# Designs tried in a protein design run: peptides against a protein of PDB entry 5IXI. Part 131

Target 1, 141 residues: chain A of PDB entry 5IXI
Amino acid sequence: TPLLDASSLEYLFAQGQYDLVKCLAPIRDPKTEQDGHDIENECLGMAVLAISHYAMMKKMQLPELPKDISYKRYIPETLNKSIRQRNLLTRMRINNVFKDFLKEFNNKTICDSSVSTHDLKVKYLATLETLTKHYGAEIFE

## One batch from the design tools (peptide; made by RFdiffusion4, then SolubleMPNN)

Design b2_p29_3_s4 (from b2_p29_3, 14 letters changed)
Fold by OpenDDE base, seed 5:
Formats: structure tokens, C-alpha cells, sequence
Structure b2_p29_3_s4 (fold): chain B 141 residues (1-141), chain A 29 residues (1-29)
């Protein structure tokens, strides 16, 4: 496969986010209950990647992000609906875990490392290929 | 590239570590 230029990667990244959230690229079916949890965590990870990429592009630091920043618009709509149906305690846990996840990722991986927006796009698209059922654009060798 | 592979691995390791911590916390509650 030919090497993707910056413009192509940017386009694919944007399209991939849209496809994931709108469930045009549906997430894979869980094989077990634990696999279901793993899939949810992967989706939350995708949200962290997307938000971190946004922050980096806008040259924003964590304190500049909205206090109530959420995963809700960065995960599959079907998963978001599922989470909203869970009890209050569970939803609070998910929210707290996500906030900690985002904070730790930005502090330890973004701020203290050489991670670039390019790297985040690659990771996002690579994960999308394995997380979803049919997403196989063969972007990477 | 070698750099990219290293970065991707670091991200993967971070996600794995985080998920394991969450799992342990849920088990202890």
C-alpha cells in the first residue's frame, strides 16, 4: 500500500471518527461478557484519543478543556445509549474512570512524551480496524 | 518507522495498564 500523505490521513481520521460515532462502522460483537467490557474500554480509549487530538490541534492543555468534558459524543451512539440505561452508580463510575483516563493519558503520554497528532491518528485508525466489524480500508501494511 | 512503532506500543501499554487498574478497582469494591 502506498504511504499516506498528511492530507489523506487527516481525511481518513475525520471520516473514521464519524463512522464510529454514527455506527456506520459498527463495533464488533462481544464474544464474552469480559470481551464486552474490553470493547467498551476500547471505545472509551478512542474517545481519549479523539479528545487529546483535538486539544493538541487547538494547542489546549487539560486545564483549558471543559470541566464537564465527556466521552458521549466520541463513542458509538449505540454504546452511549446503552450506558445511559445503566444505573446511576455505574454511570458515575464510568464518568470518573474516563476523566481519570483522559487526565493520565494527557499527562503521561502527551505532555511527557513525543506523541504527535500524527501518531494519534494512526493509533485511532489502527484500532478502528480491529474494533469494528467491517472497517478494513487496508490503510496500513 | 521505528519511532512510530515505539509510540504506538507506549499507547497500547498505557491503555492496558489503565484497564487493569480499573478492573482491580471494580473487583475490590
Amino acid sequence: as target 1 above (141 residues)
Amino acid sequence: SSRLQKVIKEIDDFFKEHNEKVKKELEEE
Scores: peptide ipSAE 0.503, ipTM 0.871, DockQ to the pose 0.664; fails the geometry check
Fold by OpenDDE base, seed 2:
Structure b2_p29_3_s4 (fold): chain B 141 residues (1-141), chain A 29 residues (1-29)
Amino acid sequence: as target 1 above (141 residues)
Amino acid sequence: SSRLQKVIKEIDDFFKEHNEKVKKELEEE
C-alpha cells in the first residue's frame, strides 16, 4: 500500500522516469548474461509502462501515437547506446518485439478498466527499486 | 489495497509471460 498522496506519487513518478533515463538511478549490474537479458527486458517493460501511462493521460489509443514511437527515450541512455551498437537485424528484432509488447499491453489495459494511471505509477516505482542499484523511495508498505 | 495488489500481480504475470514467449521465439530464430 502506497504511503504517498496523489501529488507526491505524481512527482516521484516523473522524477523516477528522469532518473532512470538519465542514469542518475543506474541499473543494477548483471550477475550473468541471462541476468543482463532480464535487466534489458525490465527496462523495456518500464518503457511500456511509461508510454501506456502517457497514452492514458492523453486519452489516446496506440494508433494515435507517433508512428516512430519506441523505447529509445524511455530506457536508460546507457542501454540505448548499447542497443545502437548491435547489428541491424538485432535492432530490428528488438524494435519489433517491443512494438508487439506495447500492443499486447495496451490491449490488456484497455480491456481491463480497473488499471489506472495510479496503478502504473506504483508498478513503475516499485520496479525502479529492484532494477536500480541504490534507489529507495520508501513509498510502499 | 487488495485491488492494487491484484492489478500489480496481473501486470507482473503479463510481463513474465511475455518475456518467456519472447525468449522462446528468439531461440527459435
Scores: peptide ipSAE 0.489, ipTM 0.870, DockQ to the pose 0.609
Fold by OpenDDE base, seed 1:
Structure b2_p29_3_s4 (fold): chain B 141 residues (1-141), chain A 29 residues (1-29)
Amino acid sequence: as target 1 above (141 residues)
Amino acid sequence: SSRLQKVIKEIDDFFKEHNEKVKKELEEE
């Protein structure tokens, strides 16, 4: 496995986001209902990581982000479609939980100076390896 | 590095704790 320098990580992170959202790296199949919920939560976590990374790169804090910021562009399209098919109350709950999730994580990343964009990229890619069916074999084997 | 591993673990713990809180809140609704 080649050394993952800053340029390589930047490339892989960008590609990984694209692959996850476009389902080119499909998420693993749930084994149980609870596993399905765990997978969805991981996907939403990936959205938090991606948005936080974006905000950090733009030197923006959460209040400075667009009010319409959401997980929709940062999760697998299949999951996004699934969520859109759920009832209004469920969708509202997901939106609210996500916004709180993002807010809390943003506060943590801002307050914790040790967290860098590099760290977020590594965490994102590492999660892709476990979240998706086959992704990351060439990176983490 | 040890620093990176520590940070990743802290993020993991944060996510886990958050998800558990959400789960409990949903169960109480």
Scores: peptide ipSAE 0.486, ipTM 0.868, DockQ to the pose 0.571
Fold by OpenDDE base, seed 3:
Structure b2_p29_3_s4 (fold): chain B 141 residues (1-141), chain A 29 residues (1-29)
Amino acid sequence: as target 1 above (141 residues)
Amino acid sequence: SSRLQKVIKEIDDFFKEHNEKVKKELEEE
């Protein structure tokens, strides 16, 4: 695999976030219903990575994050629209599960400091390659 | 690096465990 320097990695991470959210790098088509759920969970995982990276860069812990922090601005716009169309109970469940997910991951990355911002960028881009249809093949070959 | 691969695997395992917990909770409803 090619070696990415720090500046290149920073650029690709920023561009990758934009491409995922704006659906310029569209997510892959589900092969089954369960595969569809797995894809959604991967997208929510990407949101956790992005938010955690943001928090670390700002030297913020979870209690210092805005009260309205959510996955909405960190997942594909198409998925966000799909979730908004689901019933209230489902949306509440997704929100609660995500908050717990973010909390537990934050303990691992920020509180325990076992993960660096560099690690998060690599993981994000690696997942982006497998999650989307035609993205990032040249980066991790 | 070996460290990076270990960290990525730990993140993957964390996500997998979380998703399995969520799936189990949904099946019990």
Scores: peptide ipSAE 0.507, ipTM 0.871, DockQ to the pose 0.575; fails the geometry check

Design b2_p29_4_s1 (from b2_p29_4, 13 letters changed)
Fold by OpenDDE base, seed 1:
Structure b2_p29_4_s1 (fold): chain B 141 residues (1-141), chain A 29 residues (1-29)
Amino acid sequence: as target 1 above (141 residues)
Amino acid sequence: SLSDSADPLPLPNSRTIQEFIDEYFRVLP
């Protein structure tokens, strides 16, 4: 992992979130159907990281977050649009799985303080580099 | 089918949430 000072890491993390959601850093093209599913799962994972980071920074646990917390604002807009085009049962499944996963992730990491905000930023940016077409090559190579 | 068969999260190769977490963070650069 490249050495980044706190201010640089904070800036890159914030900018990376914006770039991913707004598709300024577009996600890579899937090579196979399975790869497509992996990409979507990684995007949802990025949402978990971002939400967890937010919760930690605000010193709140998941139950204190809004009831309608969702991945929708934390994934690429293109993917969000794609998911919205899927049938109701599929969307319900995605929502339920995401919420359950977020809860379990929070219980196993955030509540135990085994993962720091620093770790989340590093993981987010590292994943962003591999998930998108061109992002971060100059920083993480 | 009326719903997607593939589950979003955890990763398909993970059996438990703990295994996913361990795998997710062990490969930090």
Scores: peptide ipSAE 0.118, ipTM 0.687, DockQ to the pose 0.260; fails the geometry check
Fold by OpenDDE base, seed 2:
Structure b2_p29_4_s1 (fold): chain B 141 residues (1-141), chain A 29 residues (1-29)
Amino acid sequence: as target 1 above (141 residues)
Amino acid sequence: SLSDSADPLPLPNSRTIQEFIDEYFRVLP
């Protein structure tokens, strides 16, 4: 990981979230169906990181977060639209698994203080580099 | 657009979640 000062890392993390969601940094094209599934899971993972980071910064735990917290605002808009087109049962499964994963992740990261906001930002940006087509080449290469 | 058959992110159980987290963050640059 390159040595970045706190302000630079904060800026890059914020911009990275915006670029991912707004598809300014488009996700890479899947090479296979399984690759597409992996990409989707990585995007959902990015949402977990982003939400957890938000909670940590606000010194909040998940019970204090809005009841309707979802991945929808934290994944690429194109993927969000794709998920919305899937059947109800599939969407329910995705929502439930995501919420459960977020809870467990939160319990073991925020509550245990085993992961810092710095770690989340670094992981987010590192994943963003591998997940998107061209993002981060100048930073991590 | 991804297939409707896509499985959501796997959920680790309470016993293995720490191992999952460790693995997930293992390759931090």
Scores: peptide ipSAE 0.112, ipTM 0.703, DockQ to the pose 0.155; fails the geometry check
Fold by OpenDDE base, seed 5:
Structure b2_p29_4_s1 (fold): chain B 141 residues (1-141), chain A 29 residues (1-29)
Amino acid sequence: as target 1 above (141 residues)
Amino acid sequence: SLSDSADPLPLPNSRTIQEFIDEYFRVLP
């Protein structure tokens, strides 16, 4: 892991979230159908990381977070629009699976203290580099 | 795209969430 001071890491993490969601750092084009599915799952994973980081910073568990928190605000807007166009059952499935996974991940990160906020930021940025077309090359190469 | 038959965020190689987390974070750049 490249050495970054805490302030720089915090800045890059915040900017990276913004760039991903606003599609300023667009996600890479899928090479196959399975790759496309993997990309979407990685985006959902990014949402888990971001939300868990938020929860840790606020020292609160998921039940204490706003009830309207979902992946929708933490994934690329293009993907969010795509998901909204899918049928109700599919959307319900995505919501349920995401919620369950987020809960377990959040419990392990906060309650078990298995992961630090620093780790989450590093993992987020590292994943962002692999997920997007050009992001992060100057930082992690 | 995420299909009706495919679970989002599948963990086929992890028995527990902890194992997934450990493996997920073990190799950081």
Scores: peptide ipSAE 0.122, ipTM 0.694, DockQ to the pose 0.244; fails the geometry check
Fold by OpenDDE base, seed 4:
Structure b2_p29_4_s1 (fold): chain B 141 residues (1-141), chain A 29 residues (1-29)
Amino acid sequence: as target 1 above (141 residues)
Amino acid sequence: SLSDSADPLPLPNSRTIQEFIDEYFRVLP
């Protein structure tokens, strides 16, 4: 784990979310079909992390979140567009699985305090680095 | 190309959500 102070970590986390969603840090190209599935799952995982972090920061549990909470604004816009093009059953499945996972994740993280906001940020940034093309490359330019 | 055949999270090899969480955060840098 890289040594980052709280302010730096918070900044990088916020910027990372923006870059991922806006595709300023584009996700890597899948090498295989399974790799593509893994990438999508990682993106959905990123949404879980982001939403959970938000909930924890706001001191609210999942039932207190808006009932229409969705991954849509927390995943790459390109992926969101792709998902929207899929059939209804597929979208329903994705939505249901995501909601169930988010619920269980929050129950085991927020409720049990097993995961901190710090952990979520670190995991988010670590995943972002592996998920995206050339993340952080501009720092060295 | 991407397919609709695979379900998203959680990982199929995880018996419980806790196991998934543990596995998910196990590789934190």
Scores: peptide ipSAE 0.113, ipTM 0.693, DockQ to the pose 0.198; fails the geometry check

Design b2_p29_4_s2 (from b2_p29_4, 11 letters changed)
Fold by OpenDDE base, seed 4:
Structure b2_p29_4_s2 (fold): chain B 141 residues (1-141), chain A 29 residues (1-29)
Amino acid sequence: as target 1 above (141 residues)
Amino acid sequence: SLNEPADPEPLPNSLTIQEFIDKYFKVLP
């Protein structure tokens, strides 16, 4: 396991978020329908990680976050566009499930200090590597 | 040959996080 200092990790985390959202690190192609669903779930999970990291850095609990907090700016733009094309009921369900996950994640992990910002960065980057095409390939070229 | 770095060690509460993911996101329509 490569050792990353705090500065490097912070940089990679920030850049990784940008690359994921802007599709500069495009998500991998689904192999099956279920795989596609898993990819979307992972993207939503990435949003939870990113939002939770933000909240922790700002010393905010979930109830203190803006009521309109959303995954929209924390997932790949292509996925966001896809979700927006789905019907209202589906979008509502996605929103509700996401909010529940975010709440549960914060309540069960962050609020009891079982997860640190460092852990979130590592998890984010690790997931990013599995989720995207050729992420980090430049390092090995 | 290029040696790929070893997979990172699991984070604390990784299973718990995964459980939450499975609990909430598997039901996405």
Scores: peptide ipSAE 0.116, ipTM 0.561, DockQ to the pose 0.049
Fold by OpenDDE base, seed 3:
Structure b2_p29_4_s2 (fold): chain B 141 residues (1-141), chain A 29 residues (1-29)
Amino acid sequence: as target 1 above (141 residues)
Amino acid sequence: SLNEPADPEPLPNSLTIQEFIDKYFKVLP
């Protein structure tokens, strides 16, 4: 695969976020029930990457982020609608697990500066390629 | 190629996203 320069990577990362959330790059069809759960988990993981990237760009630590920050604006709209239809206890659990994931990711990778914004963009786009049906194959093939 | 289509590269000096998912999200009902 060709090596992406900084400008190209920045553009693709921004466009990739928009395409995922707006379902312009639809997520792949699950092959099994467990595969469906794995797909949802990957979407939540990508939300952590996107939020962490935002925090790093603004020179903000996790405690400085708004307390109401969540995955809602960083996952596919179809998945967000599905989660909102689940019962209260399930939604509470998803929120708590997501907060723990974000906190642990921040503590282990962001706070010690072991991960850069460049790394987050690469990981996001690489995951996007595997998560969606036909997106960005030419970038990482 | 830089990345294989089915295996995204892990973040440097950290657990992979999949490892975090296995630790935290697999407990969801």
Scores: peptide ipSAE 0.111, ipTM 0.555, DockQ to the pose 0.061
Fold by OpenDDE base, seed 1:
Structure b2_p29_4_s2 (fold): chain B 141 residues (1-141), chain A 29 residues (1-29)
Amino acid sequence: as target 1 above (141 residues)
Amino acid sequence: SLNEPADPEPLPNSLTIQEFIDKYFKVLP
């Protein structure tokens, strides 16, 4: 449970997105090859959270979002560069899986109003703490 | 590289999205 009022949470969520993407809060080093995959998957999950939050704030449904919406601007720049160096088929697969995940997440959480923007911010920041090397353990009590 | 692990995909997939929701929202602090 975060020790933050709504205004502080909003600020930290915005800053956290910036810090993650710009690698100011660098993601942790993988302990194993599988851990590396888990980290990348979590980053892609973070993109889903961020995009969903954006859509909710703009009162937009998923079909109203730009068709070219992608994880590219919502994941660490280092990871984005890494993905771009992978082969075309792999990139296509990642894109397709991401779109499917985003769609299902939207359908099952946002469309039925079971998840609020507050929930998304909390999850985002909580994940950020575990995903990065030394980010704000002070946010939660 | 042939010796590198397969490139990751976003998890969970559509079939496990409910498990994802349960994992990341029900147990949040």
Scores: peptide ipSAE 0.151, ipTM 0.639, DockQ to the pose 0.175; fails the geometry check
Fold by OpenDDE base, seed 5:
Structure b2_p29_4_s2 (fold): chain B 141 residues (1-141), chain A 29 residues (1-29)
Amino acid sequence: as target 1 above (141 residues)
Amino acid sequence: SLNEPADPEPLPNSLTIQEFIDKYFKVLP
């Protein structure tokens, strides 16, 4: 974006990840069942963006990442706790779907070199603003 | 807010991912 320099964007991206995971920027309340599904999927998407950014910064392909890499450190802690309470098959399904998405996204970002780390940061922050209750609005509860 | 947690549905497929990238990444300034 032309409005933020690289240093500012890097700072905001790091802070945004911290705020999301630590629930300092809490995710919005679902309005419907489908909205709840969308919110969780968006959180998993945020994890994909964060991991892909990490991989690109380290100049490594997805197979070079630790095989036990997970969304757990990249989603809100409240959501992580919720997922942990679900049955084994559901958790396995979530893991598999996440890994599939991460693989496909990696192919279209790192492998194709069509997406930059800058783009990932911008999209992450933009999504964070829509996903959370007050991020970007300077409104506190 | 909803009381019961919902299981996530499958994430977008490759086509949707490509559309997502085209829409939200390639057109970004």
Scores: peptide ipSAE 0.137, ipTM 0.633, DockQ to the pose 0.151

Design b2_p29_4_s3 (from b2_p29_4, 14 letters changed)
Fold by OpenDDE base, seed 3:
Structure b2_p29_4_s3 (fold): chain B 141 residues (1-141), chain A 29 residues (1-29)
Amino acid sequence: as target 1 above (141 residues)
Amino acid sequence: SLDEPADPEPLPNSLTIREFIERYFRVLP
């Protein structure tokens, strides 16, 4: 955004990732069952953004990333624990869906260069603001 | 746990994910 300089954006992006994963910026409470699904999907989206940003910064495509790359280190720890408690088939489905999400996102962003690392950071922080209970109020004010 | 019932709140299938990605691109800054 034009409101944040590059250095501030880098700092906020790094700190935002840490705060989301460590639940220092806790995700909002679901209002309905469907809202709960939307929150989980947004968390997976945040993981895709973070991984894609990492790949772009390292100038590597998705196939060059470790084959065991997953959402586990890029989503809130509370959600990760919840997913681990679900049955095997559900966990397999989540993993496959995430890989498909990451792959398709990579095809449209990294491969086609349709978005920059700057765009990903902005999208990440903007989503973080809407996803969490208290985060972002002062950043985008 | 093969005999465990399916998760009552499963995540979206591939079709839903495609819709999700499309929405992401539409609202990208």
Scores: peptide ipSAE 0.170, ipTM 0.667, DockQ to the pose 0.194
Fold by OpenDDE base, seed 5:
Structure b2_p29_4_s3 (fold): chain B 141 residues (1-141), chain A 29 residues (1-29)
Amino acid sequence: as target 1 above (141 residues)
Amino acid sequence: SLDEPADPEPLPNSLTIREFIERYFRVLP
């Protein structure tokens, strides 16, 4: 297993976020409708990881984050476009569930766990590898 | 022209999200 130093990990994490959002690392094709739903959940999870990492790096609490914080800038643009095409009630539900997701995750990271920003970067990149078609194979294999 | 609307299937509820979060923490290094 290759050893990544802190600088390399930081670079890969930043680049990975960009690649995911800009679809330069495209998400894998769903095998079923449920698989598609799972992929969307993973993308939203990636948004939570990215936002939480930012908050932790800046030593910010959830109330200090923008009140209109959203997944929109942290998920693949293709998925964001898809969500925009869904009906109002569905979009409202997605927004509410995401906010709950973010709150619960931050409660766990701040109060119930010793998760570090390093751990979040590793988890993000590892998930990115499984979520996308070919990204990260040379890093984790 | 207008694009075809996406599938309106929503995210799971808060309970399933909690399970999802726990799964993340279980596999974190």
Scores: peptide ipSAE 0.178, ipTM 0.674, DockQ to the pose 0.147
Fold by OpenDDE base, seed 4:
Structure b2_p29_4_s3 (fold): chain B 141 residues (1-141), chain A 29 residues (1-29)
Amino acid sequence: as target 1 above (141 residues)
Amino acid sequence: SLDEPADPEPLPNSLTIREFIERYFRVLP
C-alpha cells in the first residue's frame, strides 16, 4: 500500500477514474493481439472495482444496484465505442459475463471478506499504472 | 463487427475472473 493519507487516496482514485474513462490516461499499446484482449479485459476488471467501490460507499448489496448498471461508464470511452460497434450477440455476451464477473467479485471480496473501500482504491490505482502509458509512475515506482 | 474464428473477441470468462480475483488478493497488503 502506498504511503498516502485518506484524502490524497480519495482524490487520486477519483481522478484516476476520470482519467481512464476520458482517455486522459490512455491505454498502453498492446504487444500482441492477446495482449490487447488482456488489456480490454483488465478494463472490464477496473469497472468491477469501481462499481464495487460505489456499492460499498452506498452500503448497497449487489441486488440493490440499479439493474442497468454496466461497465460502459467505467471503461475508456474508446473501448466503449469499440464494444458498441461489435455485433449484438457479442455485446450481449459481454454484458452477461460482466454481470457474472461483478457478482463473483462481490461475493468473494465484499460479502465473504473484509475488503474495504481503501483496498479497492489501492488496487484500482495500481492496476491503472500497469494499464496506461506512464500513469502513476511517480506514485508507485 | 464479427470476431475472427482464430481470434476471439476480448471477453471476461471464468478464468479471467478467477485470475483477476486471485491477483487482487495476492497484492492486497
Scores: peptide ipSAE 0.177, ipTM 0.655, DockQ to the pose 0.186
Fold by OpenDDE base, seed 1:
Structure b2_p29_4_s3 (fold): chain B 141 residues (1-141), chain A 29 residues (1-29)
Amino acid sequence: as target 1 above (141 residues)
Amino acid sequence: SLDEPADPEPLPNSLTIREFIERYFRVLP
């Protein structure tokens, strides 16, 4: 459980999102090609968490989210640039897979209100600490 | 000319999605 009060957690969650996207908290270097894929998957997961949090805060169901909502705004800019350089079919597949990812996550976590915004923030920050090079703090007991 | 390397596998498939979700709940405080 976090050692932080609600206001501190909210702040760190917001800042963590910014730091990840802007690469102020750069993602760790891959040790292998597979590790690189794992890192990208984790980044995608971070996007799912962030979007889900957004949806919950806005009290919106997944179909009500703006159509322009995608992983692009919620992953490191470096990764986004990398993805944009991949071929069209790959990019289309990534988009579709992400949509399915978000949908599946929503179905299993959000629809039944089994997960709170608090839970998402905690998970986000915990993952951020393991995903990035320098972002590490004693946030949780 | 050298062939460009193939694009890496795009992000999680169904298995990885499931694994992510399961891991999420497992490590959730």
Scores: peptide ipSAE 0.167, ipTM 0.663, DockQ to the pose 0.151

Design b2_p29_4_s4 (from b2_p29_4, 12 letters changed)
Fold by OpenDDE base, seed 2:
Structure b2_p29_4_s4 (fold): chain B 141 residues (1-141), chain A 29 residues (1-29)
Amino acid sequence: as target 1 above (141 residues)
Amino acid sequence: MLNEPADPEPLPNSLTIQEFIDRYFRTLP
């Protein structure tokens, strides 16, 4: 783990979320079709981390989150557009799988305090380094 | 029309969630 003070980590985490969603830190080019799916899954995983962090910071349980909570605001806008172009059944499947995954993640990590907000930020930023083009070079070299 | 291969299931399922969690956090820098 890089030596970052709490304030720096908070800043980088917030900025990293913004950069990922706004595609200022663009995701890497897929090498294969399967790699493209892996990238998509990693982006959805990032959404789980971001939402979980939000819930923890607000001291909210998942059932207390807005009913319309989704990955849409937490993934790259380009990916969100791509998903919205898919058929209804596929979108429903993605939504259901995401919600189930978020629930399971919460039950197995947040509820037992095995994961801290610090851990989520570190994992988020570390994943950005692998997921995006040129991100993290200055932080993780 | 060759049915486009079914989109792979996004994210790990409930059976693999623990493995996913372990992979996510054991590799923290």
Scores: peptide ipSAE 0.161, ipTM 0.671, DockQ to the pose 0.176; fails the geometry check
Fold by OpenDDE base, seed 5:
Structure b2_p29_4_s4 (fold): chain B 141 residues (1-141), chain A 29 residues (1-29)
Amino acid sequence: as target 1 above (141 residues)
Amino acid sequence: MLNEPADPEPLPNSLTIQEFIDRYFRTLP
């Protein structure tokens, strides 16, 4: 685990979220179609981390979050546009699977206090480094 | 017709959420 003070970590986490969503830190190019799917899965995972972190910081349970909570605002805009272009059934499946995963993740990690906000930030930034082309190299190298 | 990509799963290479959690967090730096 990198030695970062709490304030620095919070800043990097916030900036990292912005950079990922706005594609200022663009995701890496897929090597294969399966790699593309893996990248999308990681992006959805990043959304779960970000939402869970928000919920923990606000001391809210998932039912207290907006009912229309989704990955849309927490994934790269390019990916979001791609998903919007997919057929209705595909989009419905993605939405349902994401919601179920988010709920179960929250129950097994947040509710059980097995994961802290610190853990989420560290994992988010570490994943961001591997998911994007050049982000975070100076932080984790 | 363009082939639509397969639907991604938020549980990459995992059958259960527990497997995902274990894999996701055990390798924290």
Scores: peptide ipSAE 0.152, ipTM 0.680, DockQ to the pose 0.166; fails the geometry check
Fold by OpenDDE base, seed 4:
Structure b2_p29_4_s4 (fold): chain B 141 residues (1-141), chain A 29 residues (1-29)
Amino acid sequence: as target 1 above (141 residues)
Amino acid sequence: MLNEPADPEPLPNSLTIQEFIDRYFRTLP
């Protein structure tokens, strides 16, 4: 875990979310079809982390979250477009599974208080590094 | 007509969700 001060971590987390969603940090190319599926799952996982972080910061439990909060604004725009092109049943399935995912995750994060906002940011950034092609490469060059 | 294999859908079931959650908590320091 990188030793970052709170301000730096907050900045990187915010910027990382922006870069992922706006595809400024593009997701890596899938090696196989299954890898592509895993990448999509990771993206949805990133949405769960981001939303959960938001909820924790606002001190809101899942039932208190606005009903319009979804993965759509927290995943790469390219993936969001792809999902929108899928049939209704598939989209409904994704939505339902995501809601269950978010609920279960929030039960362990917000309700149990076993995970901090710090942990979520660290996990988000760590996943972002593995999920994207060259995230942070310019820093090491 | 070879039904194109349905594109694997993200998070197909609760088991996948649970696996993800479990992995997350296991990897947290």
Scores: peptide ipSAE 0.161, ipTM 0.666, DockQ to the pose 0.163
Fold by OpenDDE base, seed 3:
Structure b2_p29_4_s4 (fold): chain B 141 residues (1-141), chain A 29 residues (1-29)
Amino acid sequence: as target 1 above (141 residues)
Amino acid sequence: MLNEPADPEPLPNSLTIQEFIDRYFRTLP
C-alpha cells in the first residue's frame, strides 16, 4: 500500500468520488459482456465503500442513516441512467442485493472495527485507478 | 422470436458477503 499523508489522502478520496460520479474519470470500456458485468459490480462496490466511510466518519451505524440512502449517488451517472432503464424486477433485485451487502458489510467491518476509514480510502482509490481509463496512475507509482 | 438477453444479474460474481469482503480487503494493496 502506498504511503500518503493524511491530508493528501483525504483530498484524493473526496476528489476521486466526485470524478467517478460525474464521469470526469470515466470507467474503462468493457472488453466482453462479462467484463461489463464486472465493471458494474465494481462500481456498486465503490458505493459500499463510500457509504461505509461516510457512516464511520459520522459515527453512525447504517440503520441510523437516511432510509433513502442508495448506490445512486455513489456510482457513475452513466451507470445510474443505465440501471434506471432496466425492468422493475431487475432494479428491485439490484437494490435489495445492494442493501443486503451494505448491511452485512457494516456488521462485519464498522461494528467489529476491523476496517478503518484509512483502509476504505486506500481501497477506494486503488480500485478507482483500475476501474477508470486514465485516473491516478501516478498516485501509486 | 429470439429472446433478448436477460438483464445482467446483480453482483453475479459475488455469491456471498464473505466473497465480497475478501475481494475488497483480502487483496488490499
Scores: peptide ipSAE 0.190, ipTM 0.685, DockQ to the pose 0.174; fails the geometry check

